# Designs tried in a protein design run: peptides against a protein of PDB entry 5H65. Part 66

Target 1, 294 residues: chain A of PDB entry 5H65
Amino acid sequence: QYLERTPLCAILKQKAPQQYRIRAKLRSYKPRRLFQSVKLHCPKCHLLQEVPHEGDLDIIFQDGATKTPDVKLQNTSLYDSKIWTTKNQKGRKVAVHFVKNNGILPLSNECLLLIEGGTLSEICKLSNKFNSVIPVRSGHEDLELLDLSAPFLIQGTIHHYGCKQCSSLRSIQNLNSLVDKTSWIPSSVAEALGIVPLQYVFVMTFTLDDGTGVLEAYLMDSDKFFQIPASEVLMDDDLQKSVDMIMDMFCPPGIKIDAYPWLECFIKSYNVTNGTDNQICYQIFDTTVAEDVI

## One batch from the design tools (peptide; aimed at target 1 H41 Y270)

Design b2_p23_6 (made by RFdiffusion4)
Pose (drawn by RFdiffusion4):
Structure b2_p23_6 (pose): chain A 289 residues (1-273, 279-294), chain P 23 residues (1-23)
Amino acid sequence: QYLERTPLCAILKQKAPQQYRIRAKLRSYKPRRLFQSVKLHCPKCHLLQEVPHEGDLDIIFQDGATKTPDVKLQNTSLYDSKIWTTKNQKGRKVAVHFVKNNGILPLSNECLLLIEGGTLSEICKLSNKFNSVIPVRSGHEDLELLDLSAPFLIQGTIHHYGCKQCSSLRSIQNLNSLVDKTSWIPSSVAEALGIVPLQYVFVMTFTLDDGTGVLEAYLMDSDKFFQIPASEVLMDDDLQKSVDMIMDMFCPPGIKIDAYPWLECFIKSYNVTQICYQIFDTTVAEDVI
Amino acid sequence: AEQKEAEQLIEINQKWTEEEEEE
């Protein structure tokens, strides 16, 4: 009834901060390599970070495999422990600590594992069969998180990371403070260990063109615009293909802008200290499947 | 906080432009 659209030439003449409903074509976008759009964002210090690569994580987990699990930290009231020996793996020993709920191990899909000396591949397999996995190492008096460079919790396809600057790391026995040992809410796990969780976000720069003007608008969201979770996409091939197809739909490589579909969206202007623009309250996924 | 986020977005965009020019 009252759906109207503001041309880009009119927006460029106005001061910030304001909000606009627009319709424009995606002339171009960054990143060209779409996997670089997935960033980690700390809600406390507002710092943006790269997600660690497989090679980075492999280094951490292999380095963890050189350390011997400490027998003194095995079989507590919090967890049962089991050590596996290995062959042809530089004498590696793997410790899996099964977390109990009131002195009883829960079902595997509700059971959290703590693991010393495991590989990324093994941790990912364990994450399918169990509720979740925390990479750990034998500290002086208690089990401790392996490294904040690695995920503090792997749950399903989501690798949860914490902020190195904002976190004050606590040892594993502090998991006793959790209300139960079956739900394993990632924010609750992070609070018990003194970790400030990072948030996954898609970060992209769109160049919008409606024929009246050109404008750069940022995309920064976790799951609204694509209806694809940023927290899951780096570990899910289907969600990656969906992002590829949506971006290929709005901005196909090689063909002209005349043939592109229109992008209906809101944008908000704001002062940085020059005026910048950002997409908000917008999804391409509701009308596109 | 908003200003810090915006500065970082600008810096990322500039870095991506430089990488595209190198290619």

Design b2_p23_6_s1 (made by RFdiffusion4, then SolubleMPNN; from b2_p23_6, 15 letters changed)
Fold by OpenDDE base, seed 3:
Structure b2_p23_6_s1 (fold): chain B 294 residues (1-294), chain A 23 residues (1-23)
Amino acid sequence: as target 1 above (294 residues)
Amino acid sequence: MLSQLLQQLQQLHKEWEEEEAEE
């Protein structure tokens, strides 16, 4: 349904929940740093969590690399295994398992690697040369996902994470259920392994001012608002620059708010209960920032 | 195909070993 534009002063007087179309200036926003605005969101339990830092991943993979690959789990119908021993690091063993499609190894651009005992650096190097990488460990009877605190799937520079609370992990042999073992669609891999995939989202608080009133609106968006995927922005300097440019356009430093461009967006109001206090909050939804509003 | 994948993996492993030896 078409929503008429409502002034902020009128919205601030109304009960929640309601939906509005507004035109306002972005007085300010938080957080200011882009990397702080990118979070992981679970679509089931709605938990927001931080994207793991490189240092966090290093620890997880270092801990995983202390375990020796089980020889009994090598070279199955699902994958062919290659083991090597590092010259340094007390002879650490690394297992690389090449997943087969109906007994045939795919091309490198269609290949899924299961990595056991790899460091973050090694895994990243592998993901740059091969299509997909899953960090794994030797379980009792099968390979298992290493840790949901680390990516369950790495494709190029994209790290796919799963929800620890909502996932019920299954062994790696469940990848056999995939009909297509060439595309390695993250959602399909997640489903096969019992993983609830987390979604990358931009999380920001906007202070909006239309001259009639001021309100704070929450932004939680994956790819619509900036027309930039939150899943790619942390690993792409050009995308980061684009987001920064958009934010600087709407909230330019060093000039008065009177000169700011108008932002048109949809907001929904909702009730939040903090103890005995009921507060009306606002969230931006179904909004795309058009470049042409210059 | 396996030979090509293995060659790529072997090359990568060699590069890692060289980097680890320089540290």
Scores: peptide ipSAE 0.267, ipTM 0.836, DockQ to the pose 0.013
OpenDDE base, seeds 1, 2, 4, 5: peptide ipSAE 0.259, 0.257, 0.256, 0.254; ipTM 0.829, 0.831, 0.829, 0.828

Design b2_p23_6_s2 (made by RFdiffusion4, then SolubleMPNN; from b2_p23_6, 15 letters changed)
Fold by OpenDDE base, seed 5:
Structure b2_p23_6_s2 (fold): chain B 294 residues (1-294), chain A 23 residues (1-23)
Amino acid sequence: as target 1 above (294 residues)
Amino acid sequence: MLSQILKQLLELHEEWEREEELE
C-alpha cells in the first residue's frame, strides 16, 4: 500500500489506529547496546524474553550432567547410542545418541545428535562438529528435552528456543514423525516435539524527529529492518559491527541532529490503555534501512 | 568398518580426553 509522507506534527494530532509513511531523523534510540536489544519473541503469546546467556546455560547443562543416562533408553530404532565416561574424578557419563534416517546413520553434516549429560562446552563442541544437536535427558519411557530454558536445538552457533507457555513438550520418539531426518529444519523439529519456537527479534525504541514534531516509535523486527537476522547477530562479530555502523550512521555520536541523515520508514499508531491512562503508541513496520543507506 | 559419523565421534572423544588430561 502506498502512503504519502505525513509530517510528525500531523500524525501526533490524529487518532489511532493508522498507518503512516514518514521521513524523520533518528534523534536517539534505546537500548544503546546491541546485545540488550536482541530478545526472544513468541509468535503465539507475544511474550518477550531475554536470550539466555552462556552463564545461564552452563548452570542448566551442569545440572543435567549430574544425572546418569538410562541404559534402557539407549539404542532404539530412532537412534544409536554411545556412552562416554569422563576421566574426571566423578566419572561422569555422557550419552551421545545418533538419530538414524530409515535405520541408517546419516552423514556427519546431516546428523542430529541427542546429547545427554553434556556440559555447555561439550555440547557446543559437538554442535560445531556435527551441526545439529538436541540436549536431552532420560525420561521415564523415552528421552526428553531438558526444558525450554535450554535450547531445544543447536545448529552450529545458533540456539533455538521454545516458548514455555505455549509449548507442550513431547518425547524424543516423536521425531519419528519427521519424514526428512537429514535437514533438521528447526520449525519441523519444534512441531514434532510440541514446541512453539521463539523468534529472535530486535527490540528498540526510536525517537524520531522531522523538525515538525518528535515521537517515539517501537521497533520489533527479526531480519527486515537491518537486513540482518537477529538470530545470528549475537554470535557474529561482523554482523554486530554492521548493526552498530548502521545505527551510528543514522544517529552519529558527537554531531548535531541537523547533520543526521533522513530515515524513511513506516509507522503505525495504536491505542494502549493502562488503567486510567489512554495513550497512542507508534510502531515501525515494513521498513528496511538498507534502502536508505543506498 | 565404522561409519564416517562414528569415526568423527571417536576423534572428538579422543580430543576431549586429551583436553581433560591437560587441565
Scores: peptide ipSAE 0.192, ipTM 0.798, DockQ to the pose 0.012
OpenDDE base, seeds 1, 2, 3, 4: peptide ipSAE 0.185, 0.186, 0.094, 0.093; ipTM 0.795, 0.796, 0.678, 0.679

Design b2_p23_6_s3 (made by RFdiffusion4, then SolubleMPNN; from b2_p23_6, 14 letters changed)
Fold by OpenDDE base, seed 4:
Structure b2_p23_6_s3 (fold): chain B 294 residues (1-294), chain A 23 residues (1-23)
Amino acid sequence: as target 1 above (294 residues)
Amino acid sequence: MQQQILQQLLELDKQWREEEALE
């Protein structure tokens, strides 16, 4: 993977596709707001989607909470069910289904909960106490995933999403296909339920300048560039601050570019059609800023 | 990288530029 450093002026003259190693300053970047840079990417259809906002999730779960759990679907071989009635005027029913492993309830840190009728707040509280939570609803014959517009799996503060376009949802009883009902690996859960999991990615545009030329390159990365998982950053203030600090370090406000640190990275060039125009685009790849020699 | 992704990135970039111009 060794490449000689190539000046941007030379790169700008070359045809795509090619790979380059560069040393440049980060003149500017977009978007400036971190939450706008975090997207969901489908590995199959390659659609980039926005991460749902808390307000959107609130609506989804509130709507789900208006539905009464079907008593016929409670207490199966797969799970034990507990029902709570809220102390409000409407008496909202909340069902929590504890998934069993070979007929035995697992420890809390290994337990998968299926939550029916819970609010976002309630679900989050449960996800902090238990390993895994799946929001569900009562289907005709079985429990079903509530909505792919909401997380199909919540583990702690991590929300796992599925692609609406590529997923063919299966009923919750398909979790029986999992031999190990303790680890609850997101990919395994997704596979069992017919879900194509979406991947969290940082999506940014970097304007790079090495003094010989200026080049715009896209960053689409999950966890390598910042050494911070995109899947965790939105739910962790410290991680957000870390990313902001990194960006401020490379592109400090109020300081001239001459004083900016050098960024070493790899970029790929691509031919892309934008409407009627053919252009070359650049992408940063296999780059970790933490490993860069300052 | 798929062409579809690149096209989406171009569109996002355009949107970000427009938003920044309004700020």
Scores: peptide ipSAE 0.434, ipTM 0.891, DockQ to the pose 0.797
OpenDDE base, seeds 1, 2, 3, 5: peptide ipSAE 0.426, 0.427, 0.413, 0.430; ipTM 0.887, 0.888, 0.879, 0.886

Design b2_p23_6_s4 (made by RFdiffusion4, then SolubleMPNN; from b2_p23_6, 14 letters changed)
Fold by OpenDDE base, seed 3:
Structure b2_p23_6_s4 (fold): chain B 294 residues (1-294), chain A 23 residues (1-23)
Amino acid sequence: as target 1 above (294 residues)
Amino acid sequence: SMSQILQQLLELHKQQEEEEEEE
């Protein structure tokens, strides 16, 4: 729907909920660090959570590596298994299971690996050579996903996470329900394993000023605002630089706000109850920052 | 080493692919 441009001073006087088109300058934004702005969002329960740090993942995988793979769970109709003992002083056992398609092992670029006892570094290296990696553990009767605090699926540099609250995990043999065991679509894998996948989102607070008024607007967006996927930005230095450049363009350091470019965006107002106080808040939606407006 | 594990896995995968092609 076409929305007419509304000045901020008028918006600030109106009741919520409403939708607006605005033109304003980005006076400031929070958080300043890109890493802090990327979150995981559950589409079902709407919980926001932090993307795990490398150090957090290291701990999870190190803990997983203390458990010995169950020999009884090796070499099923679904996968072929190989176990290695590391040459380090601890003699850690690593089990890798190569998932087959109708009893045939796919090419490495189409192959899903299930890994037990791998470190983050090892898993990341494998994900560069194979299509997908799932960190798993030995359950009682089947392999199971290691931990929803870690990625349930790694494809290249992309880590896919699941919601701990909304997921009802199923054992690895449920991957048999997938007809195509070569493409490994994250949503299909998630469905087979009973996982509600989390979405990467940019979460930021913008202070917007159009000269008539100032308001704070919340940004929660996955790929539209920057035209950069939040799911890829943390693992790609060039994408990070691009986002930083965009933010610096709209909010240049050391320059007066009068010289800032105008940002056109859509915002929606909504009511938030904080105890006895009713506050109107604003969220940016359906907005793409166009580079061509500079 | 990490590189050794990777190499072993790749070798295993290759061997399995070759065995399936011969069947």
Scores: peptide ipSAE 0.033, ipTM 0.661, DockQ to the pose 0.010
OpenDDE base, seeds 1, 2, 4, 5: peptide ipSAE 0.029, 0.029, 0.031, 0.031; ipTM 0.647, 0.649, 0.655, 0.654; seed 2 fails the geometry check

Design b2_p23_7 (made by RFdiffusion4)
Pose (drawn by RFdiffusion4):
Structure b2_p23_7 (pose): chain A 289 residues (1-273, 279-294), chain P 23 residues (1-23)
Amino acid sequence: QYLERTPLCAILKQKAPQQYRIRAKLRSYKPRRLFQSVKLHCPKCHLLQEVPHEGDLDIIFQDGATKTPDVKLQNTSLYDSKIWTTKNQKGRKVAVHFVKNNGILPLSNECLLLIEGGTLSEICKLSNKFNSVIPVRSGHEDLELLDLSAPFLIQGTIHHYGCKQCSSLRSIQNLNSLVDKTSWIPSSVAEALGIVPLQYVFVMTFTLDDGTGVLEAYLMDSDKFFQIPASEVLMDDDLQKSVDMIMDMFCPPGIKIDAYPWLECFIKSYNVTQICYQIFDTTVAEDVI
Amino acid sequence: EAESKLAKQLIELNEQWTKEEEE
């Protein structure tokens, strides 16, 4: 009834901060390599970070495999422990600590594992069969998180990371403070260990063109725009293909802008200290499947 | 201050990606 659209030339003449409903074609976008759009964002210090690569994580987990699990930290009231020996793996020993709920191990899909000396591949397999996995090491008096460079919790396909700057790391026995040992809410796990969780976001720069003007607008969201969770996409091939197809739909490589579909969206202007623009309250996924 | 810090970071990413595309 009252659906109207503001041309870009009219927006460029106005001061910030304001909000606009627009319709424009995606002339171009960055990043060209779409995997680089997935960033980690700390809600406390507002710092953007790269997600660690497989090679980075492999280094951490292999380095963890050189350390021997401490027998003194095994079989507590919090967890049962089991050590596996290995062959042809530089004498590696793997410790898996099964976390109990009121002195009783829960079902595997509700059971959290703590693991010393495991590889990324093994941790990912365990994450399928069990509720979740925390990479750990034998500290002086208690089990401790392996490294904040690695995920503090792997749950399903989501690798949860914490902020190195904002976190004040606590040892594993502090998991006793969790209300139960079966739900394993990632924010609750992070609070018990003194970790400030990072948030996954898609970060992209769109160049929008409606024929009246050109404008750069940022995309920064977790799951609204694509209806694909940023927290799952780096570990899910289907979700990656969906992102590829949506961006190929709005901005196909090689063909002309005349043939592109229109992008209906809101944008908000704001002062940085020059005026910048950002997409908000917008999803391409509701009308596109 | 937080909004400004975040916007500066987004600009820096945009500049970096533009350089990569030019290469």

Design b2_p23_7_s1 (made by RFdiffusion4, then SolubleMPNN; from b2_p23_7, 13 letters changed)
Fold by OpenDDE base, seed 5:
Structure b2_p23_7_s1 (fold): chain B 294 residues (1-294), chain A 23 residues (1-23)
Amino acid sequence: as target 1 above (294 residues)
Amino acid sequence: SAQSQLLQQLLELHRKQEEEEAE
């Protein structure tokens, strides 16, 4: 548990893998834009991917909105269905399915809505009002998740995504396996539908300098380093400002590095093979910046 | 009923959406 502080010049000469405690200044970091540093990570296949942009989601839901809900799939033991026909968009049909708990409709704040044919705007409004929403489409025999390129579950402003590679999607009737149909825990929903949920992570590269040497360290963290959840930062201006303030504190623009605060953190070294070339890389771990300012 | 309440809220949301799209 306890590690003595090691200067960067000594670390740069050692073989991997090893763990270190360091004290260094943050000379620079990349990417500079916060939205570029937030990624989705699969805990199973470990693939990193971009968080879909609003424009990407618009296309997906626009395509879904061109499909007509199948009447045969409405009003099952699992859910009650209501069809809305729009006035302004050529009579577009939107189906909303209200999931029941033991045959009874729950309160709005406990109700899961399945939305078929809705636009991004409509879905977002419904998620704010009813808390839990799943975008769906009519399959051959049952309702199905619309598209893993879009959220499988939206709760308020939180978008939950699944891994396309690792997920084996099951039809919506598999929600019947859930004992509690009121809380709608994302992991439980994912399990019922055969989804491997993705995790929001901050992905950044820090250039660290302690005066003895310069080292690049990789950061991949969900909520520990900044004490701010990566899953919420993109939808919250105050959280974004907080992250920016933290980074400006450690790496202030237009100021000499001599005036930078010291950052104390843990890093681990590891070997990376690229063809015939072997390289030692470094990753930050078990570090919270709020507690490690010296 | 719970269904009536949910339906009323849904209809109101759609009404507002249609008004915004018409502008």
Scores: peptide ipSAE 0.073, ipTM 0.764, DockQ to the pose 0.013
OpenDDE base, seeds 1, 2, 3, 4: peptide ipSAE 0.031, 0.032, 0.071, 0.032; ipTM 0.657, 0.661, 0.767, 0.655

Design b2_p23_7_s2 (made by RFdiffusion4, then SolubleMPNN; from b2_p23_7, 13 letters changed)
Fold by OpenDDE base, seed 3:
Structure b2_p23_7_s2 (fold): chain B 294 residues (1-294), chain A 23 residues (1-23)
Amino acid sequence: as target 1 above (294 residues)
Amino acid sequence: SAQSQLLQQLLELHRREEEEEAE
């Protein structure tokens, strides 16, 4: 949609909802820390959640590791199972289930592992060698997803999370519905298991100033604004540096705003009601940060 | 052979993990 550029002073006088194209300077933004700006968003219920910390995951997996794998659930048509008994003082039993494709075990780079009783460290190590890992537990009649507070799928360094509110979990045998058991597309896995996948999003508040006015605009974006996936940024130092560089470019520290580059973006206004207070808010949408400084 | 490969990789990873935990 074509939109003419509108000065902020004019926008601030208009009723919502409306869409605008603006050119403004980024006076400031929050949060300042990248880690705090990455959230998980449910596309269905729109709940925002924090990305679990490593420590949180450690606890979840440690708790899971206290449970003994059910022998009756091992070695099905869907997967071959191997039990590992640790030699350390814990003597934990870890069950690893190798998912088969039409009865055939795939190569490691195409193999989905179901991990029962593994620690975060063990799971992470496995995810670096195999295509995908799903943390599971022994249910009554089948393996089940361990906990939606933990990733339902780990691929390399990417953790895929599901919405606790919107998901209706199904047992692991529902993976049989997948015709292709080699690609392990997260959305397909989620669908098979009744999971509503959460989306990684950058969540930030921008204070924009074009010289005619100042407004705050909300940014919730997964991969367009920075052209960097929010899903990958937390686990990639180079991507983190890139985001930081972009933000420093638009909002350089120690420099007067007059010297800031111009940011062109689209914003939409919307009404928010907090009790008796009606407020117009603004959200950035369909915007990609240009590399060129204008 | 595929199973053997997977198993070998798994065993190696677990072995290393146990060694690290013991340290």
Scores: peptide ipSAE 0.109, ipTM 0.766, DockQ to the pose 0.013
OpenDDE base, seeds 1, 2, 4, 5: peptide ipSAE 0.039, 0.104, 0.038, 0.102; ipTM 0.672, 0.760, 0.674, 0.761

Design b2_p23_7_s3 (made by RFdiffusion4, then SolubleMPNN; from b2_p23_7, 12 letters changed)
Fold by OpenDDE base, seed 3:
Structure b2_p23_7_s3 (fold): chain B 294 residues (1-294), chain A 23 residues (1-23)
Amino acid sequence: as target 1 above (294 residues)
Amino acid sequence: SAQSQLLQQLLELRKKWEEEEAE
């Protein structure tokens, strides 16, 4: 819907909820570090959580690597298995299961690997050569997803996470329900395994100033605002530089706000109750900065 | 063919892992 531009001073006097189109300067933003601004969001329960650090994943996979693959679960109609023991002092058992499409193994660039007993480093190396990787463990009767605290699916450098609260995990054999076992669409994999996928989002607080007033607006956006996917930015230096460049453009260091570019965006107001206090908050929506610099 | 390719790639990675662990 078309919205007329409203000055911040007028917005600050109005009750929520309402939607506005504004033109303002970005006085400041937080957090300043990109890594801190990228989070995981559940579209169902709306929980926000941090993207796991490499160290966190290391612990999860190291723990998983202490478990011995069940021989009875190897080489099913769904996958062919290769097992080996590492040459280190631990003699760790590693199982790699190659998922088949109608009994046929696909090419490496279309192949889904189920990894049992692999370290983060090993899993990452596999994901660089094969299309997709799912960390798994041996269940009682089937392979199961290892841990929702870790990615349920790794494709290249992209880690796909699921919501612990909303997911009802199903065994790996449920991948049989997928007609196409070559593309490995994350949403399809998630659905088959009973996973509610988490969404990567940029989470920032903008302090906006149009000369008539100052307003703090919340940004939670996955790919529209920067035209950069939040899901890819943490693993791509060029994308990170792009985001930093955009933010520096709106908030150039060492320059007075009078020289800042104008940002046109949409914001919506909403009520937040904190005990007995009612506060009106604002959120940016349906805004792309690349198109809104004037 | 496809199996051979996958296995070969896996074995190559395995070899690298083992070498790294030995260091």
Scores: peptide ipSAE 0.302, ipTM 0.864, DockQ to the pose 0.012
OpenDDE base, seeds 1, 2, 4, 5: peptide ipSAE 0.292, 0.298, 0.292, 0.294; ipTM 0.857, 0.860, 0.858, 0.857

Design b2_p23_7_s4 (made by RFdiffusion4, then SolubleMPNN; from b2_p23_7, 12 letters changed)
Fold by OpenDDE base, seed 5:
Structure b2_p23_7_s4 (fold): chain B 294 residues (1-294), chain A 23 residues (1-23)
Amino acid sequence: as target 1 above (294 residues)
Amino acid sequence: SAQSQLAQQLLELHKKELEEEAE
């Protein structure tokens, strides 16, 4: 789509919905802290939610660790099980189930682990070694996903989350439906277990100023704007530095706006009704900052 | 609409974040 540049003063006078190409300076943005700008989004119900903090996960896994693994659910055709007892006063039992491919245990880098009673620290250590881990609990007749408030799948440092509202959880034996039990594609795992996967997104509000007017536009993007995946940024210091560098470039602290670089981007307007109040909002779309720095 | 819903959620989230930053 080809659009001519439109000054902000003209845009502010027009009805929605419309699409615009603009050239403006980033006067300010919010939130200022990167970890606050990364959210989880459901593609079905469109709910936005916070990425769980380490403290939240600690509580969930601690609660899970109070439950003893059911010995009757160990060593099935799908997985081989090993049990450890911790040396603490409570003697906590941890069960690790190694998922087999056609009755054969895969190599460590291709093996999916199911973990009962593990702490966050233990789970993270295992995910680094085996790549793929699912926190589980003993159900009535089968292993089940522990809690959708925690990741349903951990791969390396990546936490995959599911939507509590849209998911209809199925038992672990449904992983049998997967033909390939070595790659463990998150979407395939989610489908097998009845999970609607959540999407990591950057959510930010930009205050844009081109000298003719000022407007606020929000950004909701997974990987296009920064050319950095929102799913990876929280666990990668280099990616965080890159995002910070980009934002500092467009909105340098301690510098007057006259010295800011120009940002070219696309925005779309739309109507929002809150009770009796009707307002026009703006969203950034189809924009990559690396290509738009002039 | 989905956009309206997202916009409302965004506003609510950012209000909470701004309050936390002010504390």
Scores: peptide ipSAE 0.062, ipTM 0.652, DockQ to the pose 0.577
OpenDDE base, seeds 1, 2, 3, 4: peptide ipSAE 0.052, 0.054, 0.060, 0.040; ipTM 0.647, 0.646, 0.652, 0.627

Design b2_p23_8 (made by RFdiffusion4)
Pose (drawn by RFdiffusion4):
Structure b2_p23_8 (pose): chain A 289 residues (1-273, 279-294), chain P 23 residues (1-23)
Amino acid sequence: QYLERTPLCAILKQKAPQQYRIRAKLRSYKPRRLFQSVKLHCPKCHLLQEVPHEGDLDIIFQDGATKTPDVKLQNTSLYDSKIWTTKNQKGRKVAVHFVKNNGILPLSNECLLLIEGGTLSEICKLSNKFNSVIPVRSGHEDLELLDLSAPFLIQGTIHHYGCKQCSSLRSIQNLNSLVDKTSWIPSSVAEALGIVPLQYVFVMTFTLDDGTGVLEAYLMDSDKFFQIPASEVLMDDDLQKSVDMIMDMFCPPGIKIDAYPWLECFIKSYNVTQICYQIFDTTVAEDVI
Amino acid sequence: SHLTFTMNESLTKQLQKLHEEWD
């Protein structure tokens, strides 16, 4: 009834901060390599970070495999422990600690594992069969998180990361403070270990063109715009294909802008200290499947 | 329900830097 759209030339003449409903074509976008759009964002210090690569994580887990699990930290009231020996793996030993709920191991889909000396591949397989996995190492007096450079929790396809700057790391026994040992809410796990969780976000720069003007608008969201969770997309081939197809739909390579579909969205202007623009309250996924 | 983000000077400069670094 009252749906109207503001041309870009009118927006460029105005001061910030304001909000606009617009319709424009996506002339171009960055990043050209879409995997680079997935960033980690700390809600406490507002710092943006790259997600560690497989090679980065492999280095951490292989380095963890050189250390011997400490027998003194095995079989507590919090967890049962089991050590596996290996062959042709530089004498590696893998410790898996099964976390108990009131002195009883829960079902595998509710059971959290703590693992010393495991590979990324093994941790990912364990994450399918069990509720979740925390990479750990034998500290002086207690099990401790392996490294904040690696995920503090792998749950399903989500690798949860914490902020190195904002976190004050606590040892594993502090998991006793969790209300139960079966739900394993990532934010509750992070609080018990003194970790400030990072948030996954898609970060992209859109160049919008409606024929009256041109404008650069940022995309920064976890799951609204694509209806694809940023927290899952790096570990899910189908979600990656969906992002590829949506961006190929709005901005196909090689063909002209005349043939592109229109992008209906809101944008908000704001002062940085020049005026910048950002997409908000917008999803392409509701009308596109 | 979805997460929303408040923009400020430091965060915006990071976004600008990323934009410049991208091909």

